Peptides against a protein of PDB entry 5EIB. Designs and how they scored, part 217

Target 1, 366 residues: chain A of PDB entry 5EIB
Amino acid sequence: VDLEPGTMDSVRSGPFGQIFRPDNFVFGQSGAGNNWAKGHYTEGAELVDSVLDVVRKESESCDCLQGFQLTHSLGGGTGSGMGTLLISKIREEYPDRIMNTFSVMPSPKVSDTVVEPYNATLSVHQLVENTDETYCIDNEALYDICFRTLKLTTPTYGDLNHLVSATMSGVTTCLRFPGQLNADLRKLAVNMVPFPRLHFFMPGFAPLTSRGSQQYRALTVPELTQQMFDSKNMMAACDPRHGRYLTVAAIFRGRMSMKEVDEQMLNVQNKNSSYFVEWIPNNVKTAVCDIPPRGLKMSATFIGNSTAIQELFKRISEQFTAMFRRKAFLHWYTGEGMDEMEFTEAESNMNDLVSEYQQYQDATAD
Target 2, 366 residues: chain A of PDB entry 5EIB as posed
Amino acid sequence: VDLEPGTMDSVRSGPFGQIFRPDNFVFGQSGAGNNWAKGHYTEGAELVDSVLDVVRKESESCDCLQGFQLTHSLGGGTGSGMGTLLISKIREEYPDRIMNTFSVMPSPKVSDTVVEPYNATLSVHQLVENTDETYSIDNEALYDICFRTLKLTTPTYGDLNHLVSATMSGVTTCLRFPGQLNADLRKLAVNMVPFPRLHFFMPGFAPLTSRGSQQYRALTVPELTQQMFDSKNMMAACDPRHGRYLTVAAIFRGRMSMKEVDEQMLNVQNKNSSYFVEWIPNNVKTAVCDIPPRGLKMSATFIGNSTAIQELFKRISEQFTAMFRRKAFLHWYTGEGMDEMEFTEAESNMNDLVSEYQQYQDATAD

## One batch from the design tools (peptide; made by RFdiffusion4, then SolubleMPNN)

Design b2_p22_1_s2 (from b2_p22_1, 16 letters changed)
Fold by OpenDDE base, seed 5:
Structure b2_p22_1_s2 (fold): chain B 366 residues (1-366), chain A 22 residues (1-22)
Amino acid sequence: as target 1 above (366 residues)
Amino acid sequence: MPPVIRSALLEEQLEKMKKILE
């Protein structure tokens, strides 16, 4: 789905364009212009019914509909505005299904869109209420991984999107392949989300290795486990050491010893015990899938529900507040039928979310 | 600083954003 036809043409002409049904390409003629309100109230609102018709058709064709997965950017107008409109409409029609998102968080390091803090804040407000699980994929973290870890001198959107695809492939492994832990979306939510509003995940992937160092690196379970818990491997620009893990899932792929995985996972938990909440027993889940990712012998994917995710929301909130106090660009949103009060409500809800994460971070087992 | 995709337009927008964030 896009509000611009050129994006759909790029997908269709791409190496995987043929895997999608032609009838499932829904697109507008006029983009959102990086405006959430245009995506949510005007251009997106005109297109949403056509998308819902496709969603219904695909849902009816499912033998067992678990839920929905949306991939979107929170910095743009289409992904943020129309994406959150779609989430709301799907939630209204399918209230008993899991709503899962891969939400790309904006960063001033990778985008020139000044209004991204507005689009992100307005989106987070919707995601707090209407999603069950949100993977926070932060463009800042992706950029830092590309530059520092992968040794890319000039990271491209292609390089960032490669990390996104690896992460998405990792977190969906248990849904796509038989493993020792048969996860469905609902079981994942039950295991990962102890409190309904605290459903924002910090994903991570291992191995992350520069092209020049690949030949010198042994892929071992200990190295994967250690790298997976390293803050430098997080796809969200948060330091887990500044917070506490509420829940963790680790998804290993490839031929490895389950015993070795369990031993290494126990060791890393014990070594990092101060970074876990003590009042959630058995808050680390491990899955092993014997099928490695293409081109790797083994990998590990991390899913962390950490109170450190508040660093991401604080960053967005600070940027939002700085712009909103000046009423910068506000007329572009109000001109699309948005109320100025929706900005203050969105800011308030995001700040409440930050406060909730902090409360659970400071909570001790009495 | 990681090399921002420096278009002249991006530099102007980043400067505008910095002025908004200052």
Scores: peptide ipSAE 0.014, ipTM 0.454, DockQ to the pose 0.014; fails the geometry check
Fold by OpenDDE base, seed 1:
Structure b2_p22_1_s2 (fold): chain B 366 residues (1-366), chain A 22 residues (1-22)
Amino acid sequence: as target 1 above (366 residues)
Amino acid sequence: MPPVIRSALLEEQLEKMKKILE
């Protein structure tokens, strides 16, 4: 789905374009012009019914529909505005199904779009209310991984998207290979989301590899385990050491000893015990899938529900506030039928979310 | 369409935008 036809043509012409049904390509003509309001209230609203028709058709073809997965960017107009409209409409029609998102957070290091803080804030407001699980994929973190860890002098969208794809493949492992822990979206939500609004995850991946880098270091289970808990491997631009984990899931892939995995996971939890809340017992879940990812002997994927994720929202909020106090670009949104009050409500809800994370960070067992 | 200013710094972007709007 896109409000721009050129994106669909790029997917169709890609190496995997043939895996998608032609009728499942729903696209607009005008685009959102990096405006959330165009995505949500005008151009996106005109297209949403056509998308819902496809969603219904595909849902009816499922033997057992668990839920929906949306991949979108929060900085743009289509992914943010139309994406959140779709989430709302799907939630209305399928209230008993899980809504999962891979939400790409904007970074001024990666994008030149000035209005990204507005689009992101308006999107987060919708995600807080209408998603059950949101993987925060932060372009800031991805850029920093590419630049600092992968030593790429000029990180490209191809490099960032490689990290995203590896992470997405990792976190969906349990869904794709039966018999694993968190084998369905609902079990994942039950294990990972202790409080309904606190469903924003920081993903991480090990080993970190650049696209086209064949330097597959044969990592050991101890090295994978250590890397998953390293702040430098997080795909969200927050330091887990500045917060506390509410819940964690670790997904190992490849042929390895379950005993060794359990021992290493216990060791890393004990070493990092100060970074976990003490009042959620057994808050770390581990899965092992014998099937490695393509090109690797083994990998590990991390899913963290951490109060440190508030750093990401604070960054967006600070950028939003700097623009909004000046009423910069507001006429582009109000001209699409938005009220200035919707900005204030979205800012407030995001600040409330930050406050909730801080409250649970400071909470003791007493 | 909202203007696109090539800058990594939001303050620099806003200052450039102010100058364009003046």
Scores: peptide ipSAE 0.014, ipTM 0.482, DockQ to the pose 0.014
Fold by OpenDDE base, seed 3:
Structure b2_p22_1_s2 (fold): chain B 366 residues (1-366), chain A 22 residues (1-22)
Amino acid sequence: as target 1 above (366 residues)
Amino acid sequence: MPPVIRSALLEEQLEKMKKILE
């Protein structure tokens, strides 16, 4: 789905374009112009019914519909505005189904789009209310991984998207291979989300490999375990050492000893015990899939629900507040039928979310 | 780089606002 036609042609002409049904390409003509309100109230609202018709058709064709997965950016008008409209409409029609998102967070280091803090704040407000699980994929973290870890002098969107793809492949492993921990979206939510609003995850991946790196280092289970808990491998721009993990899932892929995995997972938990809440028992879940990702002998994917994710929301809130105090660009949003009050509500809800994370960070076992 | 498909109008506004926010 896109509000621009050219994106569909790029997907269709791509190496995997044929995996999608031609009728499932829904697109507009005008784009959202990086405006959340265009995506949500005007251009996106004109297209949403056509998307919902496809969603219904595909849902009816499912033997067992678990829920929905959306991949979108929060900085652009289509992914943010239309994406959150679509989430809302799907939630209204399918209230008993899981809503999962891969939400790409904007960063000034990656994009020059000045209104990204507005689009992100307005999107987070919708995600808090209408999603069950949100993987926070931060463009700042992706850039920093590419630059510092992968030593790419000029990271491209292709490099960032490679990390996103590896992460998505990792976190969906249990959904794609039967008999695993978190084999469905609902079980994942039950294991990862102790409080309904606190459903924002920090993903991480090991080994980090660039698209051009053919030299796959054969990592060991200890090395994978250490790397996936390293703050430098987090794809959200927050330091887990500044918060506490509410819940963690680790997904190993490849031929390895389950015993060795369990031993290393216990060791890393014990080493990092100060970074876990003590009042949630058995808050670390581990899965092993014998099927490695393509080109790797083994990998590990990390999913963290940590109170440190508030650093990401604080960053967005600070940027939002700096713009909103100046009423900068508001006329572009209000001109699309949006009320200025919706900005204040979105800011408030995001600040409440930050406060909730802080409360649970400071909570002790009674 | 996938072009950040910016409308020419938005690019002009973004450049103007970068100068205001500096």
Scores: peptide ipSAE 0.016, ipTM 0.402, DockQ to the pose 0.014
Fold by OpenDDE base, seed 4:
Structure b2_p22_1_s2 (fold): chain B 366 residues (1-366), chain A 22 residues (1-22)
Amino acid sequence: as target 1 above (366 residues)
Amino acid sequence: MPPVIRSALLEEQLEKMKKILE
């Protein structure tokens, strides 16, 4: 789905374009112009029914519908505005199904749009209420991984998208292979989301290896475990050491000893015990799938529900407040039918979310 | 449309993507 035809044509003409049904390409002509309000109330609202018709048709063809997965950006107008409209409409029609998102957060280092803080804040407000699980992916974190860890001098969107695809493949491993931990989206939510609003995840992936070091790297369970918990491997631009993990899932792929995995997972928890809440028993879940990802002997994928994610929301809120206090660019949103109150409600809800994360970070066992 | 301020990094990436799609 897009409000621009050019993206859809690129997907259709791409090496995997044939895996999608032609009738499942729904697109607009005008785009959202990086405006959340155009995506949510005007251009996106005109297209949403056509998308819902496709969603219904595909849902009816499922033997067992678990839920929905949306991949979108929060900085643009289409992914943010129309994406959150679509989430709301799907939630209304399928209230008993899991809503899962891969949400690309805007970063000030990679920002192409001045109004990204508005689009992100308005989107986060919708995601807090209408999603069950949100993987936070930050373009800055992806760029920093490419530049610092992968030693790419000039990272490309192809390099960033490779990290995203590896992570998405990792987190969905349990859904795609039988007999795994978190074998369905609902079980993932039950294990990862102790409080309904606190459903924003920090994803991570291992191994991350530069091309020059690939031939010399032994892939071992200890190295995967160490790298997976390294702050430099997080695909959200926050430091887990500045917060506490509420819950963690680790998904190992490839042929390895379950005993060695359990030992290394226990060791990393013990070494980092100050970064876990003590009042959630058994808050680290581990899965091992014998099937490695393509091109690797083994991998580990990290899913962290950490109070450190508040650093991401605080940065967005600070940028939002700096613009909103000046009423900068508001006329572009109000001209599409938005009320100024929707901005203040979205800011308030995001600040409440930050306060909730801080409360649970500071909570001690009585 | 709100003004788009592209980073130098984003412009370079967009140019690289255009070359891949040609």
Scores: peptide ipSAE 0.013, ipTM 0.381, DockQ to the pose 0.013

Design b2_p22_1_s3 (from b2_p22_1, 13 letters changed)
Fold by OpenDDE base, seed 4:
Formats: structure tokens, C-alpha cells, sequence
Structure b2_p22_1_s3 (fold): chain B 366 residues (1-366), chain A 22 residues (1-22)
């Protein structure tokens, strides 16, 4: 789904274009012009019924519908505005199904789009209310990984998308291979989301190696475990040491000893015990899949529900506030039928979410 | 200099920002 035809043509002409049904390509002509309000109230609102018709058709063809997965950008108008409209409409029609998102957070390191903080804040407001699980994939973290860790002098969207695809493949391992931890979206929610509003995940992936260093690195379970918990391997620009983990899932892939995995996972928890909440018992879950990812002998994927995610929301909120105080670009949103009060409500709800994370960070077992 | 990710998407964003400033 897109409000621009060119993206659909690129997917259709791509190496995997044939895996999608032609009738499942729904697209507009005008785009959202990086405007959340165009995506949510005008251009996106005109297209949403056509998307819902496809969603219904595909849902009816499912033997057992668990829920929905949306991949979208919160910086653009289509992914943010139309994406959140679609989530709202699907939630209304399928209230008992899990809503899962891969939400790409904007960064001024990656994009020069000045209104991205508005689009992101308005989107987060919708995601807090209408999703059950949200993987926060932060373009700032992806850029920093590409530049600092992978030693790419000029990161491209292709380089960022490679990290996104590796992470998405990792976190969905348990859904794709039977007999694993979190084998369905509902079990994932039960294990990872202790409080309904606190459903934003910090994903991480290991190994992250530069092309020049790949030939010299032995991949071991201890190294994977250490890297997986390293802030530099997180796909969200947050330091886990500045917060506390509510819940963690670790997914190992490849041929390895379960005993060694359990020992290393216990060691990393004990070493980092101050960064876990003590009042949630058994809050670290581990899975091992014998099937490695393509091109690697082994990998580890991290899913963290951490109060440190508030750093990401604070960054967006600060950028939002700097523009909103000046009423910069507001006429572009209000001209599409949006009320200025919706900006204030979205900012307030995101600040409330930050306060909730801080409250649970400071909570001690009595 | 911040390495600018050169993509069609970035060009579209710049074009949009230029249109928003016009």
C-alpha cells in the first residue's frame, strides 16, 4: 500500500514482486507529501476503503487469523497518517486480533524533512491506543550502526533497510518456525507486554560486523550474547543502562548448544541485574532455532521492553515542541481538516507514556 | 558534513519542503 505509484512499481519489478498478488497492490496518485494529515484525513482517507476490501478478502482466506503486521515509517505522510488510519479501521473491524507494527522512527541524521517530528508524534499517539506490539526501528540507531559500527562513510537507504530486514527476520523467527517461544502474536504480547500501553520494543541484532572484519570473526554464543545486550547493537537509539528492562526475549539462530545459550543468558542477566526490574519474575525468555539466517552461521535477535525507550520519545517530543511553539507548518495540517488541538493531545499522550515508563523504572519491590 | 542519504525519497522530501516554503 502506498499513496505514490512509484514505490509499487519498484516492488512489482523487484526480485520478489511476483510473491504478491497483483490485486493486493493498492496505491494512490498524489502521495501524502510528508503530511500526516493528508495521510489520515484526505488522500489516505480516500484510499483506505480499497485497502480494507483487500484486508477483508485476505483475512477471510486465512485458516486461522492471528492478527495483522504493519510495516511503516512515522516520518512520512503515508506510513504515519494513512498507516495509523488503517490501524484504527482494522482495530475497529477486528477488535479481538493482535495489531503488530514495525514502526520506523524518523531522525534528522537520515532525513531533512522538517515536519517528521509532527508526523511521528501524531503517529505515536495512535500507536499507544491502537497497537498491541510495536517494534521501534529508529533511523538514528540504524544510521549510527551503519556509520560507526559498519564503517559506511555514506549510508544509503539500502544499507538501513538491510538492517531492518535482518531484524524483522530475527523477531519473526518464532512465528515462522514451529515449537518456539512466542509461537504466535498473542503469546508474544502476553510474555512481552506486562502493561497494555507499554508495548514499544527495542529490537537488536547480532552480529553487526563491517565487511572488512567479517572474514576474521569467529561467531560464538558468548560473543553473540554480549553483542545482543550492547547498546551499539540496538535498533533504537536508547541506552538500556539508562533504564530497566521490563521484559526481554532473545532468539538465537543456528546450530549451537542450548546449555551454552542458557549459561550465557544467565551470566548476562546476572552481570546486568541492576538493569532489570526485580518485581517481574522470569522476565527473560530465550529461544533457539536450528536454522541460521541466510549468509550467517549463527545470529541472535533481541527484543527488549525497556523503560529506556523513553529516550526515543523524549527526542521526538523535544523536536516537536521546538516547532510547535512557533506554529511552524501547522497550516499544512489544519488545511487538510486536522484540528490544532490534536497536536496538543498527541504531545500530551506521548509525555504521559514517558511518565509511565519512568514510574515503572523507579518502582521497587516492596 | 552529515552524509546525506541520496534516495528518491530524500529528493521527494526536499521537493516537498521546497513546496511548503513557497
Amino acid sequence: as target 1 above (366 residues)
Amino acid sequence: MKPVIRSALLDEQQAFMAALQA
Scores: peptide ipSAE 0.036, ipTM 0.592, DockQ to the pose 0.014
Fold by OpenDDE base, seed 2:
Structure b2_p22_1_s3 (fold): chain B 366 residues (1-366), chain A 22 residues (1-22)
Amino acid sequence: as target 1 above (366 residues)
Amino acid sequence: MKPVIRSALLDEQQAFMAALQA
């Protein structure tokens, strides 16, 4: 789905374009112009019914529909505005199904789009209310990984998207292979989301190795385990050491000893016990899949529900506030039928979310 | 990386950024 035809043509002409049914390509002509309100109230609203018709058709073809997965950006107008409109409409029609998102967070290091803080804040407001689980994929963290860890002098969107793809492949491992922990979206939500509003995940991937160092690095279970808990391997721009983990899932892939994995996972928890909440028992889950990812002997994917994710939301909120106080670009949003009050409500809800994370960070076992 | 689509909003954004840097 896109409000621009050129994106769809790129997907169709791509190496995997043939895996999608032609009738499932739904697209507009005018785009959203990086405006959330165009995506949500005008251009996106004109297209949403055509998307919902396809969603219904595909849902009816499922033997057991567990939920939906949306991949979108929060900085652009289509992914943010139309994406959250779709989430709202799907939630209304399928209230008993899991809504899962891969939400790409904007960063000024990657994009020069000035209104990204508005689009992101308005989107987060919708995600808090209408999703069950959201993977926060932060373009700032992806850029920093590419630059610092992968030693890419000038990271490209291709490099960032490669990390996104690896992460998405990792977190969906348990859904794609039988007999795993978190084998469905609902089980994942039960294990990862102790409080309904606190459903934003910090993903991580290991190994992250520069091309020049790949030949010299041994892939071992201890090394993968250590890297997953390293702040430098997190795909959200927050430091886990500044917060506490509510819940964690670790997904190992490749031929390895389950015993060794369990031992290393226990060791890392014990060494980092101060960074876990004490009042949620058994809050770390581990899965092992014998099938490695393509091109690697082994990997590990991390899913963290951490109170440190408030740093990401604070960054967006600060950027939002700086623009909103000046009423910068507001007329472009209000001109599409949006009320200025929706900005204040979205900001308030995101600040409430930050306060909730802080409250649970400071909570002691009674 | 510059957005591919030029809009009046993007032009105003560029003007605003230029004014903030001045």
Scores: peptide ipSAE 0.062, ipTM 0.641, DockQ to the pose 0.014; fails the geometry check
Fold by OpenDDE base, seed 1:
Structure b2_p22_1_s3 (fold): chain B 366 residues (1-366), chain A 22 residues (1-22)
Amino acid sequence: as target 1 above (366 residues)
Amino acid sequence: MKPVIRSALLDEQQAFMAALQA
């Protein structure tokens, strides 16, 4: 789905374009112009019914519909505005199904779109209310991984998207292969989301190695475990050491000893015990899938529900407030039928979310 | 061509955002 035809044409003409049904390509002509309100109230609102018709058709063809997965950006107008509209409409029609998102967070290190803080804040407001699980994929973290860890001098969107795809493949492993932990979306939510509003995850992936170092690095369970818990491997730009994990899931892929995985996972938890809440018992879950990802002997994917994620939301909020106090660009949004009050409501809800994370960070097992 | 992250535009955006925060 896109409000621009060019993106859809690129997917269709791509190496995997044939895996999608032609009728499932729904697109507009005008785009959203990086405006959330165009995506949510005007251009996106005109297209949403056509998307819902496809969603219904595909849902009816499922033997067992667990829920929905949306991949979108929060900095643009289409992914943010229309994406959140679509989430709302799907939630209304399928209230008993899981809503999962892969939400790409904007960064001024990656994009020149000035209004990204507005689009992101308005989107987060919708995601807090209408999703069950949101993987926060932060373009800032992806850029930093590409530059610092992968030693890419000039990271491209292709390099960032490679990390996104590896992570998405990792976190969905348990859904795609039988007999795994979190084998369905609902079970994932039960294990990962102790509080309904606190459903924003920090993903991570290992191994992350520069091309120059790949040939010299052995892939071992201890190395994967250590790297997976390293703050530099988080795909959200926050330091887990500045918060506490509410819940964690680790998904190992490849032929390895389950015993060794359990031992290493226990060791890393013990080493980092100060960064876990003590009042959620058994808050670390581990899965092992014998099937490695393509091109790797083994990998580990991390899913963290951490109170440190508030650093990401604070960054967006600070940028939002700086623009909003000056009423910068507001007329572009209000001109699409949006009320100025929706900005203040969205800002307030995101600040409330930050406060909730802080509250649970400071909570003790009394 | 893979879209390259343009550093100059990012610097201008950062400067603009910094000026909005000042």
Scores: peptide ipSAE 0.025, ipTM 0.560, DockQ to the pose 0.015
Fold by OpenDDE base, seed 3:
Structure b2_p22_1_s3 (fold): chain B 366 residues (1-366), chain A 22 residues (1-22)
Amino acid sequence: as target 1 above (366 residues)
Amino acid sequence: MKPVIRSALLDEQQAFMAALQA
């Protein structure tokens, strides 16, 4: 789905374009112009019914519909505005189904789009209320991984998207292969989300290796375990050491010893025990899938629900506040039928979310 | 200078945003 026609042609002409049904390509003509309100109230609102018709058709064809997965950016207008409109409409029609998102957070390191903090804040407000689980994929973290870890001097969107794809493949492993922990979206939510509003995850992937070092790197369970818990490997720009993990899931892929995995997972928990809440028992879950990802002997994917995620929201909030106090660009949003109060409500809800994470960070076992 | 990922798409978006602000 896109508000621009050219994106659909690119996907269709791509190496995997044929895996999608032609009738499931729904697109507009005008784009959102990086404006959340165009995506949510005007251009996106004109297209949303056509998308919902496709969603209904595909849902009816499912033997057992678990829920929905949306991949979108929060910095743009289409992914943010129309994406959150779709989430809202799908939630209204399917209130008992899981809503899962892969939400790409904007960064000034990647884009110079001035209004990204508005689009992100307005989107987060919708995600807090209308999603059950959200993977926070932060363009700032992706850029830093590409530059620092992968040693890419000039990271591209292709490089960032490769990390996103690896992560998405990793976190969905348990859904795609039988007999795994978190074998469905509902089980994942139950295991990962102890409090309904606190459903924002820090993803991570291992191995992350520069092209020049690939030939010298052994892929071992200890190395994967160490790397996936490293703050530098988090695909959300927050430091887990500044917060506490509420819950963690680790998904290993490839031929490895379950015993070795359990030992390494215990060791990393013990080493990092101060970074876990003590009042949630058994808050680390581990899965092993014998099938490696394409091109790797083994991998590990990390999913963290940490109170440190508030650093990401604080960054966005600070940028939002700096613009909103000046009433910068507001007329572009209000001109599309958005109320100025929605900015204040979105800011308030995001600040409340930050406060909630802080409260649980500071909570002690009674 | 923060290394900004420059893509043709980013340039087009910047041009579009600049045109909207003009």
Scores: peptide ipSAE 0.027, ipTM 0.559, DockQ to the pose 0.013

